# Peptides against a protein of PDB entry 1ZZD: the designs that were tried, part 20

Target 1, 109 residues: chain A of PDB entry 1ZZD
Amino acid sequence: FQVVNPYLLRDLVDLGIWDEGMKQYLITQNGSIQGLPNVPQELKDLYKTVWEISQKTIINMAADRSVYIDQSHSLNLFLRAPTMGKLTSMHFYGWKKGLKTGMYYLRTQ

## One batch from the design tools (peptide)

Design b1_p19_2_s4 (made by RFdiffusion4, then SolubleMPNN; from b1_p19_2, 9 letters changed)
Fold by OpenDDE base, seed 2:
Structure b1_p19_2_s4 (fold): chain B 109 residues (1-109), chain A 19 residues (1-19)
Amino acid sequence: as target 1 above (109 residues)
Amino acid sequence: DELKKLQEAVDKYIDKTNE
């Protein structure tokens, strides 16, 4: 499964367009909002940028979990068999540290 | 569904932050 950036979720909620359908859309589109017609262009521009953080920082956030970082198009974080607690901690840690667009996309296999 | 549970937790956190 995959989880999108909490700031993106916040912005979608603020726009009043967040629902189960939107969640499924993001899952099928790997977190991309570029194809959404009812999203302001400024938000599309914001969430296509990459906030670079060190691999060490990502490792600290993920602790003993296997981590893969894809920075080719966006900062994507891949975890192997994450627990709910670990995923929640990562999201909230990013939120508290103000990583805004830093951890844009998180997925697991 | 872990994704659902996480989404609920995130939504709750966002709601608290926006208050």
Scores: peptide ipSAE 0.024, ipTM 0.444, DockQ to the pose 0.024
Fold by OpenDDE base, seed 4:
Structure b1_p19_2_s4 (fold): chain B 109 residues (1-109), chain A 19 residues (1-19)
Amino acid sequence: as target 1 above (109 residues)
Amino acid sequence: DELKKLQEAVDKYIDKTNE
């Protein structure tokens, strides 16, 4: 399991925003930087094309990681203009996929 | 716990980025 893509790490270091907080943030989002306000849009577009996955896929991956790692993992989701219905559906989807913990962190984008 | 620690780290980062 690779926490951070080496190229993304390089770019974040170049931006001067890499730290332990950033590392932990990326872990919760499987490397997604789409929700970061201090990242240039060009970089977001690049990694959206290459690495971005659906929220459902993020949930699936989080469930998969929970099988192999002892420490609890948080699920971090961010949405554009989220509705209550959509949030509810994602919460129950995570439950259905067997996450040890429910959705722990939610961010709007 | 570990989950709480992770969330605190995330929150700290978010706060920093908003400053």
Scores: peptide ipSAE 0.016, ipTM 0.360, DockQ to the pose 0.029
Fold by OpenDDE base, seed 1:
Structure b1_p19_2_s4 (fold): chain B 109 residues (1-109), chain A 19 residues (1-19)
Amino acid sequence: as target 1 above (109 residues)
Amino acid sequence: DELKKLQEAVDKYIDKTNE
């Protein structure tokens, strides 16, 4: 599955434009930032591809970046073949990592 | 329902950035 590049997330946070709206936008655009008017062109040129990362990495990223979001946030997961056991494990892992809310959106591909 | 929430979040963000 394709998710937002962790370095892109960092850069968006550094730019002060990372929020829940941005997160959801990236999801709907499959990680593409090409259509964002408030993103420097150099970043658009740099991040033309979306990386595939593990679910644990996604959770770690969400936990790390949550401190930069000035509102309630959610965790979005991308799975090809989710099982109840796997979903439960991910949920509790997120909780252990300090997420304020549980899984908000599950995207199955 | 979840898709609706996503669309609303996207629309909200786009509107904010375009103003």
Scores: peptide ipSAE 0.018, ipTM 0.371, DockQ to the pose 0.022
Fold by OpenDDE base, seed 5:
Structure b1_p19_2_s4 (fold): chain B 109 residues (1-109), chain A 19 residues (1-19)
Amino acid sequence: as target 1 above (109 residues)
Amino acid sequence: DELKKLQEAVDKYIDKTNE
């Protein structure tokens, strides 16, 4: 299962730091930007990978059916208009399905 | 410039991962 988030790409482009090097970095880090310095915390919070959400958050999501996802199609829909809630739900699905990787980011030209 | 600082920091990480 591969997740491509165009909004993170946009934000990185806006910061002027997107290039092939960044692409490879994200791949090796399974999509995580948590370790990057000087990146706004808001972005880090927004783009957490499957394995970067707290166990408490996962439990809360499991208890709340409004954020439960059981199909990959629903996961893809969240990427079109991501909110914190939708991204959290996506990560819950990924965790539940045992995803080993985070988000994958590509630049389309 | 904050963006410049960010770019430099990111470059360091990229270089590290490519080693």
Scores: peptide ipSAE 0.021, ipTM 0.362, DockQ to the pose 0.019

## One batch from the design tools (peptide)

Design b1_p20_1 (made by RFdiffusion4)
Fold by OpenDDE base, seed 1:
Structure b1_p20_1 (fold): chain B 109 residues (1-109), chain A 20 residues (1-20)
Amino acid sequence: as target 1 above (109 residues)
Amino acid sequence: SEWHEEELEELEEYLEEEEE
């Protein structure tokens, strides 16, 4: 299965470019958005480093809910126990810098 | 402090609708 970054999904939705075609594109590109002409370069740069980490690491860092695209190319949502380790926090902080809204997996004041 | 659960739920609902 393929793990999809929930923040990336949100950003694609916010851009209004999330659809079935985009979903299939991400599946074929292993989640990479680098080749998408309709995505701002700033977002590409932001998520470039995110996809450099292993899928296992992403899964381990997932909190509350994660989005999976299984072998059948269907979208699945899974609940996970939140993990807020030091490395997790660092990555989440990096994600937040490019986000338009708050982070889903961090508790904020 | 609180989780952004409402925003996440809205996103999930949207994605589920697109999958149907």
Scores: peptide ipSAE 0.005, ipTM 0.271, DockQ to the pose 0.027
Fold by OpenDDE base, seed 5:
Structure b1_p20_1 (fold): chain B 109 residues (1-109), chain A 20 residues (1-20)
Amino acid sequence: as target 1 above (109 residues)
Amino acid sequence: SEWHEEELEELEEYLEEEEE
């Protein structure tokens, strides 16, 4: 499955740097903004944490379901016998640090 | 990649709707 943080996209739009080139860059970088020179470091730090938590969650859930893991993503340590509730809580905790308003969650299979 | 063009497009559409 894929999880996208809507606030990342919103922040890029607010910066006025969202365009087709940025879109393709994010696709090739698996959602990472760390290499973008025109993004403030504060946002990079914020979404680095969110990205890491999200990747950890995705990896754990993928492992639990024996689903393919894209090796282009950063690998993280698995939680020992995690429940879906714990993984979700960790994911939302990471998101909460970067949330401006209410939570929106986009997931695709 | 887990970041797909179609998913980003859907997210863009959502944000546009919320801004209206």
Scores: peptide ipSAE 0.020, ipTM 0.394, DockQ to the pose 0.021
Fold by OpenDDE base, seed 2:
Structure b1_p20_1 (fold): chain B 109 residues (1-109), chain A 20 residues (1-20)
Amino acid sequence: as target 1 above (109 residues)
Amino acid sequence: SEWHEEELEELEEYLEEEEE
């Protein structure tokens, strides 16, 4: 199965553009939102400036608040070369909180 | 899990290096 980044999902829902069509679009674009005209540039910049982590970590972090899609591939929204320090740090902070939450759930199950 | 902590540490180090 595939998982969508929970923070991306939240942002897309807040924009009011999350639907089945959007889900399929993300699958075909390997998680990229760069080509979407209805997404603010600041949001696009946020999701292209985060350091890549393992797919296993992504799945575990997203286990609590994630969207599962009907494909066997994993969705990775992070790039290896962050360019915007401030946006990268902000995204990392949210990611760090997500990982901590994921670890907690794994231990309590 | 220990591997989660390791990956977080690596990410923090990477971000610190990029901000310098």
Scores: peptide ipSAE 0.005, ipTM 0.281, DockQ to the pose 0.131
Fold by OpenDDE base, seed 3:
Structure b1_p20_1 (fold): chain B 109 residues (1-109), chain A 20 residues (1-20)
Amino acid sequence: as target 1 above (109 residues)
Amino acid sequence: SEWHEEELEELEEYLEEEEE
């Protein structure tokens, strides 16, 4: 279970094109926006690859509104004694640093 | 669109608070 990059979700909201239909479209397209004619090319280039995060961090905040997809590529992060805040911050950090490829798995030890 | 934006704002605020 993976959650679509919240920055992508925000960008779609900012464009005013986010709705239930868009959500279902992204689910069927595994988070890809490349086929959307009403999305600027710059945004398509930015999200050429879909960055996904683990469910547990986002479901406590806004994950029920996110698009859920499943991909095979993954990046694993291991954290000792993580708090919810630390886990969430790491995800945001990854997004801000431009991790746009694969899935981001957060594993606790 | 409105409710999605609000939920993302809450997430961002939460992250900012945890980084302090």
Scores: peptide ipSAE 0.011, ipTM 0.257, DockQ to the pose 0.102

Design b1_p20_1_s1 (made by RFdiffusion4, then SolubleMPNN; from b1_p20_1, 8 letters changed)
Fold by OpenDDE base, seed 4:
Structure b1_p20_1_s1 (fold): chain B 109 residues (1-109), chain A 20 residues (1-20)
Amino acid sequence: as target 1 above (109 residues)
Amino acid sequence: SSEDEELLKELEELLEELEK
């Protein structure tokens, strides 16, 4: 999983552009926001050398600020013997289907 | 909600395992 700087996360939330799609984008881009059209250039410049934190920490900080819980509906997914590949596919599939504001919850079946 | 907190915890555990 990719990681994000906590200050970057804050700024993205303040811009109102933090969602599941943004999270997945950062994962695929190794934490880089340079390719995002909806991010001010000054912010891109500031975070060119961002120090990143774990995906778990990102989610926890978002939850602490009520970003995910208050603005997203939950999506329950049941998997058997999940692998990293399956989890990755699940996330990308959700993103492709337009679940940009959804929060994914994994359950063992 | 209580449900969200429980689900979040489960997700956190999964992420922790994947990041080891």
Scores: peptide ipSAE 0.014, ipTM 0.312, DockQ to the pose 0.051
Fold by OpenDDE base, seed 3:
Structure b1_p20_1_s1 (fold): chain B 109 residues (1-109), chain A 20 residues (1-20)
Amino acid sequence: as target 1 above (109 residues)
Amino acid sequence: SSEDEELLKELEELLEELEK
């Protein structure tokens, strides 16, 4: 499953644009808000930085968990007792490196 | 895509380093 960044969720709610349609949009866009015309550019710029997390950090965070690549286009991350912070970080792990067409999965044990 | 394949390769290398 995919977990929306809680800070992004808050900001979208504050803008009054959060709904089921927005949720589905974010799922299809891997959490990106860059394509939304009703979101201020300042907010888009803010969450660009969220995507700039180190891939090494993501791997380290999941070091005591299960990380595997399913097929040549999918990455699955499994966490034991995940915190929201960890889930948030993992949510955007692939964006920095341009994983746009591949599938990624966040799983809890 | 080629970009996705490159990312996956990089992640595999990182995993390998952590397993040492």
Scores: peptide ipSAE 0.016, ipTM 0.272, DockQ to the pose 0.108
Fold by OpenDDE base, seed 2:
Structure b1_p20_1_s1 (fold): chain B 109 residues (1-109), chain A 20 residues (1-20)
Amino acid sequence: as target 1 above (109 residues)
Amino acid sequence: SSEDEELLKELEELLEELEK
């Protein structure tokens, strides 16, 4: 399961610029939209300072609107028979990575 | 995948517990 920042994804879709090219761009830019010339500066500023919201909301939105980014060499969170502790750690790590990079990857063995 | 969906459900359940 590969998650892109659900709000970023929504905004890109709303702008009508979401496509395969954009997906690949986000992969190569580690979720950053700062270099995109066709994105309003206001949106860039918004995602410079993305702050924490309800963690449950983020997860739910990610599940609903998640776009699979298929990249074999990406850093993934690998869980083998996850325990509560592992899930907790994964949650916080994913959240933190989501805030920083806009995406995180989850793989189960 | 079904496996990912199951894990997401577990996360959602965990979040509910952690937010109490």
Scores: peptide ipSAE 0.015, ipTM 0.357, DockQ to the pose 0.047
Fold by OpenDDE base, seed 1:
Structure b1_p20_1_s1 (fold): chain B 109 residues (1-109), chain A 20 residues (1-20)
Amino acid sequence: as target 1 above (109 residues)
Amino acid sequence: SSEDEELLKELEELLEELEK
């Protein structure tokens, strides 16, 4: 699935441009609003720092279906600058904990 | 789905451990 930044969602709603078309656009653009002509530049600039959001917050948001975009039952996590050690620990911990699914993906900037 | 909720919970726990 794809999670919509709750602050972005709020701002898009406040602008009155949040609709099904916008939702589908974000899906195809991997959450990027940079190419949207009807979004103020100041908002685009603000959300260039979307990667600053806590991954824990993203997961919490995903649990809240109000900001969830269902997409092939996959989960995507975004890391700004993952280290090899962190990735290794993540995989090791996941294996050790016995994750039932491998339907999660790590994405970087 | 229930499977998605379980996955999210597991990932949340994983992140908590990694952030320690």
Scores: peptide ipSAE 0.014, ipTM 0.360, DockQ to the pose 0.048

Design b1_p20_1_s2 (made by RFdiffusion4, then SolubleMPNN; from b1_p20_1, 10 letters changed)
Fold by OpenDDE base, seed 2:
Structure b1_p20_1_s2 (fold): chain B 109 residues (1-109), chain A 20 residues (1-20)
Amino acid sequence: as target 1 above (109 residues)
Amino acid sequence: SEEDEELLKELEEEKKKLEL
């Protein structure tokens, strides 16, 4: 199961670069936008996949234990039964709690 | 957990209200 972060989708549309090619790119790159030259670095930093999160970022996120724990619980729930609705709710929760880095893309086997 | 499921349901309802 593969899902695109709905906020990233919005921002890509706002940049005018969302199309079928971009969709296929995200599928083949497991959601990563790091290799796109026409995407601002700020967005690349904001929408890193779980594989792109540095140890430093993880430590910084852990400094806010409440947000980190809640995100972890939501992540586990999503991984157990991934749906578009659950993933969107996870991202919404992160947004609402002020999460500015971390999860963008998750994939289950 | 049950608490997590309820939270996600609440967030889904909030998304609908905000047209997200």
Scores: peptide ipSAE 0.014, ipTM 0.290, DockQ to the pose 0.112
Fold by OpenDDE base, seed 4:
Structure b1_p20_1_s2 (fold): chain B 109 residues (1-109), chain A 20 residues (1-20)
Amino acid sequence: as target 1 above (109 residues)
Amino acid sequence: SEEDEELLKELEEEKKKLEL
């Protein structure tokens, strides 16, 4: 799937911080820029929302079981037989709690 | 920017729909 939102890519280029290292960082952070100290908070807030919306596609691919792993270990969620609504709610809940990284969805089935 | 704020507003509305 697309890790880097095209609008995010544009803004990172405009900030002059886009390079191969940034690309690899975003891949390892599942597209999250929340942990980057050189990114303005306003931009983090913007792309928190952008990323949450983009997760709709990922949520739609969820199987009967999903494991949400936060790279900062601040949120570990295991959902057995989750509905799409639950997955969406849990993802947004994580962001609302101020996670430093995006949630990584692991399909268990 | 103003453009970013408008985009954010639209995305927040979509986020709200997803939470339903």
Scores: peptide ipSAE 0.006, ipTM 0.202, DockQ to the pose 0.029
Fold by OpenDDE base, seed 1:
Structure b1_p20_1_s2 (fold): chain B 109 residues (1-109), chain A 20 residues (1-20)
Amino acid sequence: as target 1 above (109 residues)
Amino acid sequence: SEEDEELLKELEEEKKKLEL
């Protein structure tokens, strides 16, 4: 079960650039906004998808951020046997805690 | 984790607010 990242959609709507064309573009790009010229760089930095971030980067983020202290066990499991769903949840968790990461697709586990 | 599940629930609520 997949849903579109509501925060990304909200930000794109706030920019006034959300439309069907944008939607189709994002779908073809697996949620990546990195190639969009009319999106501020700060949003591009914020919404790096699971396809755009390496596992090593995720580990580094977890090590650098105190927010992951309470999620260390969950993170360890995710790193050892990552599923798409788990990667999604971790990215969104990081986003919620102020990390510059996000995903286009939100999957329920 | 429970926090992950709660986050997913919250995000689904946000989806509803955006009428997705």
Scores: peptide ipSAE 0.009, ipTM 0.209, DockQ to the pose 0.062
Fold by OpenDDE base, seed 3:
Structure b1_p20_1_s2 (fold): chain B 109 residues (1-109), chain A 20 residues (1-20)
Amino acid sequence: as target 1 above (109 residues)
Amino acid sequence: SEEDEELLKELEEEKKKLEL
């Protein structure tokens, strides 16, 4: 199954615009909300995708992602037997380490 | 969807556990 980023989900729910149509839109846009007219700019700035930020910012984020990648074994354990709690923790960990664009969606078998 | 509602519920519970 595919899981949407729970923080983005929360914010879209708070805006009252979350529905199945929105979910499918995000999937087709690889998580980008930049084209949505009913989303505040502040939220668009928060949830920029990899191609929506400068190369300098990408390089800076890569340093943060390296720390996340170094935890790949622990993340793999989560992926082998994912529970809702584990998925939430993974998203939180990624966010905490500055991985804002790395986990828009998680696909599990 | 039911899955999305469950995810949101779990997130809120996790936030409570983490005192966020």
Scores: peptide ipSAE 0.010, ipTM 0.250, DockQ to the pose 0.021

Design b1_p20_1_s3 (made by RFdiffusion4, then SolubleMPNN; from b1_p20_1, 13 letters changed)
Fold by OpenDDE base, seed 4:
Structure b1_p20_1_s3 (fold): chain B 109 residues (1-109), chain A 20 residues (1-20)
Amino acid sequence: as target 1 above (109 residues)
Amino acid sequence: DKEDQELLELLKKELEELKK
């Protein structure tokens, strides 16, 4: 199962647009809000920036540390293998804990 | 999970090559 990013969930609730339909949309879009017409561009830009920073950090951590696979995840990211030109979506759990302790969990859809 | 690990190992390899 997918777990919605708690910060994104908070912002969507504050906007008053969170419902079961929104949840299902996020699941089908692998956590992306970029295609939502009723979401302010400012919010899209915010999470786009967070996504970019997060991916860079996660890649660096993956190079230096072991990766722990878990069923739980709260953040969905797209990772790409440049040599193969392959892109895939991956779910990460314990993001802030990972930044502080170097421990992070990975799960794919 | 095996596929996830393979992708991560590939990324690690590519990053190491970029650092050289």
Scores: peptide ipSAE 0.009, ipTM 0.243, DockQ to the pose 0.083
Fold by OpenDDE base, seed 1:
Structure b1_p20_1_s3 (fold): chain B 109 residues (1-109), chain A 20 residues (1-20)
Amino acid sequence: as target 1 above (109 residues)
Amino acid sequence: DKEDQELLELLKKELEELKK
């Protein structure tokens, strides 16, 4: 199941914006805060970086057959590099008809 | 599933290439 990053939870509570609505939003966004207007950019940058590192680790482990993603799970990818963004978009387009798991792609220029 | 894993493997390769 989906759990909230404990550090993110702490920071959202400290900002005074944590409530049931925020919780439901994060569930629908798979933990992403990038689209929230009431979150300081500094925190967005922080958790963007953390999430990117985490996703890279997950990708590496999955590629090494250490993890398996079933149909009930979704994967978010946050990419900072435009080149990686372009490559990812190409792969997503090519695989979209065969994918059984939902993927969320977000890039920042 | 397996198709998702294949995509992730391709993404891994691309990430490694970008690091070089």
Scores: peptide ipSAE 0.016, ipTM 0.282, DockQ to the pose 0.057
Fold by OpenDDE base, seed 5:
Structure b1_p20_1_s3 (fold): chain B 109 residues (1-109), chain A 20 residues (1-20)
Amino acid sequence: as target 1 above (109 residues)
Amino acid sequence: DKEDQELLELLKKELEELKK
């Protein structure tokens, strides 16, 4: 059961590259498309920007004390050796913790 | 807590790096 960004899914479908293999890749990469050779750079740049926005939002929420990050020690380990995949994971984790209600997800099994 | 603040600082650092 995978939670996929609905806009990302739409774009991948429009490109005609969405399939089970793509799905599994995204799972292993924690939602990152940066490593995909068959995705246009412009799309990678677009969703890089989306991730940056998400980071900013999470940081702002944390600063407002509206988000408490559980398992901080473990998560810190990911950030000590950051990869795009790890950063993506952190963004979505923080987002989920802060905004569990009202978020729109497109889910697939 | 302290660990949360460390995580936040790391996130800030990475965010700035991504903007380059």
Scores: peptide ipSAE 0.015, ipTM 0.261, DockQ to the pose 0.052
Fold by OpenDDE base, seed 2:
Structure b1_p20_1_s3 (fold): chain B 109 residues (1-109), chain A 20 residues (1-20)
Amino acid sequence: as target 1 above (109 residues)
Amino acid sequence: DKEDQELLELLKKELEELKK
């Protein structure tokens, strides 16, 4: 299954804007909420930082062969034995400019 | 596969950049 940042989900729910449309929006925007007019700037800044931290964490795990990458269609990251802590800490919005794949989804086996 | 390895190398490079 696809992993969603639980804190982002919480905040969007608190704002009363979480729905299927929002979910699809996040997918099309590589997880970014920066373009949402109904989201406070403070939250945008917060999750911009979270995105950066998560990216570093995911890269570290990938480098350590703790995750598997599948690019057959969309880029997918798989944890062979994910813990709740890892799933919580790992949330990815998109890749930095220059990467071959701009978006991936974290999934569990 | 080879494509995945190339991606990993790109990610590693990005990681180093993030470490400054």
Scores: peptide ipSAE 0.014, ipTM 0.233, DockQ to the pose 0.070

Design b1_p20_1_s4 (made by RFdiffusion4, then SolubleMPNN; from b1_p20_1, 10 letters changed)
Fold by OpenDDE base, seed 2:
Order: C-alpha cells, then structure tokens, then sequence
Structure b1_p20_1_s4 (fold): chain B 109 residues (1-109), chain A 20 residues (1-20)
C-alpha cells in the first residue's frame, strides 16, 4: 500500500489543489510532486529532501539483513544496473518485494 | 554467503552516499 506523506497532504490541501485528480497523480508518480506546475518550487525542494531522508531510513531499517539475504540473488542482478539511479530503483524494488512477502506471512498467522 | 553479505554492504554504502 502506498501511503501519502501526511505533511505533503497538508500542504497540498493548504494550497487548495488537493482533489481526486491529484491523488491519482501522486499514485502514478510514487508520491512525487516534482512534475506539478501549480506547486511552488520551494515545496518541491522540501519534499525532495524529505523523500531522500525517508529512503535513508529504509536503508537503515534494512540493517536487518535477513530481508536482503532473502533477496540476495535478485539484488545481485540489480548491481549490474547501468546507472546508480536505476540501481537505487531496483534496490527498493527488491525491498518492497521482501516486505510484501513479510506481509503475506503476517496475514496468514 | 559471505560474498552476498559483502555485496549487500557495498550496495548499502553506495546508496547511502547517493542519498547524501
């Protein structure tokens, strides 16, 4: 499940631009507001930074190597990505896949 | 395996540097 950043939601509401269209846009853009023409650049910069911080948190949480060990073979393939950006995307794809598996087990308990 | 662990640590380091 994708969770909208509560602070982002607040700011979009304050701007008066929050609606169903915006919601769908965020879903398709994985929460990014960088492409929105009606959002101040300062706000875009802010949430770019917030996104990066959140990713750092995810990496730190991944210190529980058991999740990555389960995806080690897939991660090995991801290291062959031609760009660091693609590598990052693939890394988090693997992470999400691991989380989905965990959620599945929790649901079955 | 140890090789996998080393690879994961390297990946983690690179990603951390990227996100600075």
Amino acid sequence: as target 1 above (109 residues)
Amino acid sequence: SEEEKELLEELKKELEELLK
Scores: peptide ipSAE 0.015, ipTM 0.270, DockQ to the pose 0.050
Fold by OpenDDE base, seed 3:
Structure b1_p20_1_s4 (fold): chain B 109 residues (1-109), chain A 20 residues (1-20)
Amino acid sequence: as target 1 above (109 residues)
Amino acid sequence: SEEEKELLEELKKELEELLK
């Protein structure tokens, strides 16, 4: 499961824009507020860094999980001319599949 | 397999570099 960053929650509440819709938005965006038009740029800059750190943490967790997955399942990964978008999509797709089935099958094409 | 682990580690490194 995903938990909203408590500091981000605080700041959004202070802005008066926090509600259940916002919560669901953040969950679907992996905690990113970069796409919100009613959030000050200063906060976007702040939580951009937090979001990046969180992604690094998820990457590390995925790497650790790959060891576990390898014990009972396999990982098929196809990577062609990786970009930030492709790598991000592949990473989260793999993570999702790993959490659900313990099996990775990824394509970039 | 070890090869699959290495591939994922490479992906990890590349993604981490892009997120710096």
Scores: peptide ipSAE 0.024, ipTM 0.282, DockQ to the pose 0.049
Fold by OpenDDE base, seed 4:
Structure b1_p20_1_s4 (fold): chain B 109 residues (1-109), chain A 20 residues (1-20)
Amino acid sequence: as target 1 above (109 residues)
Amino acid sequence: SEEEKELLEELKKELEELLK
């Protein structure tokens, strides 16, 4: 799964700097692009705010809709030896799954 | 399941700590 905010991914691709190394960097940095020298400061500022909002939203979504329950096996694997990188990965994965579920329910109800 | 709920709570706790 993608461990990157989809909007950030789009912008990084547009900048022509997206690659596997960048992906691994983001995982290591808990999704932060603040340390990247080839990213415009304006974009860094934008996604710092977006990151903070998204983190809170994901926690709330997990509480309200149990977005991680459907991923019990993956969750178990990650929580047995939690690291910053693993938590980041799970966070973004949960966000993606939560958004998809939300859109599904909006269309059906 | 109850196990899944417990794991979810653990995850939430860790995520909350990360956001502090």
Scores: peptide ipSAE 0.015, ipTM 0.262, DockQ to the pose 0.052
Fold by OpenDDE base, seed 5:
Formats: C-alpha cells, structure tokens, sequence
Structure b1_p20_1_s4 (fold): chain B 109 residues (1-109), chain A 20 residues (1-20)
C-alpha cells in the first residue's frame, strides 16, 4: 500500500493537474514526479529531496538483516557478480519481500 | 552468512552515499 505524499497532493491539486491518471502514474513511479512534463522544475527540485530522503529511509529499513536471512539463495546470485545495479535491485527486492510478509511504512515529509 | 551481512552493510553505505 502506497500513500501519496499529502504535501505533493496539495501542490498538484493547486496546479490543477491532479486526476486519476496522475495518481496511477505516481503509484507506478513510487511517488516520483521527475518524469512529469507538466510539473514546474522548482516543484520537481523540491520533491527530489523528499524522494531521496524517503529512499534513505527505505534503505535503512531494508538493511535489516532478517529480511535477507530468508533470501540467502537469491542473495547469493548477486554475490557471484555484484554490480551497483544488481546490489540495488537486491536491496529493494529484499525490502519488497519484507513488505510481502507484513512490513509497512508510511512516508511523511 | 557473514558474507551476506558484509554485503548488506556495504550496500547500505554505498546507497546512502549515492543519495547524499
């Protein structure tokens, strides 16, 4: 379950560009507005920081070793030939697996 | 395993640095 940042929602509404399509886009982009052509750059810059902070939080959560203990086989695939891309994928995969087991996080500014 | 734990810590460090 992903919650749209309430401040972002407010700003998008104020811009008059909030609709169901926008909502779905944000969901698929994990809250990122960087790819939206109709959003002012200053707003993108603002929420870029928010996005980065949120990712840091996700990193901290996913760093819980218990998430990877049960995924040792999958983790080993990345250990054989680790690249930053693979490591990133592994990290977020572990996080996602944690969510599947009941992990929940609410992103707030 | 210990190797996995070390990788986790390194990954965390690198990702934090990338998002710094």
Amino acid sequence: as target 1 above (109 residues)
Amino acid sequence: SEEEKELLEELKKELEELLK
Scores: peptide ipSAE 0.016, ipTM 0.296, DockQ to the pose 0.051

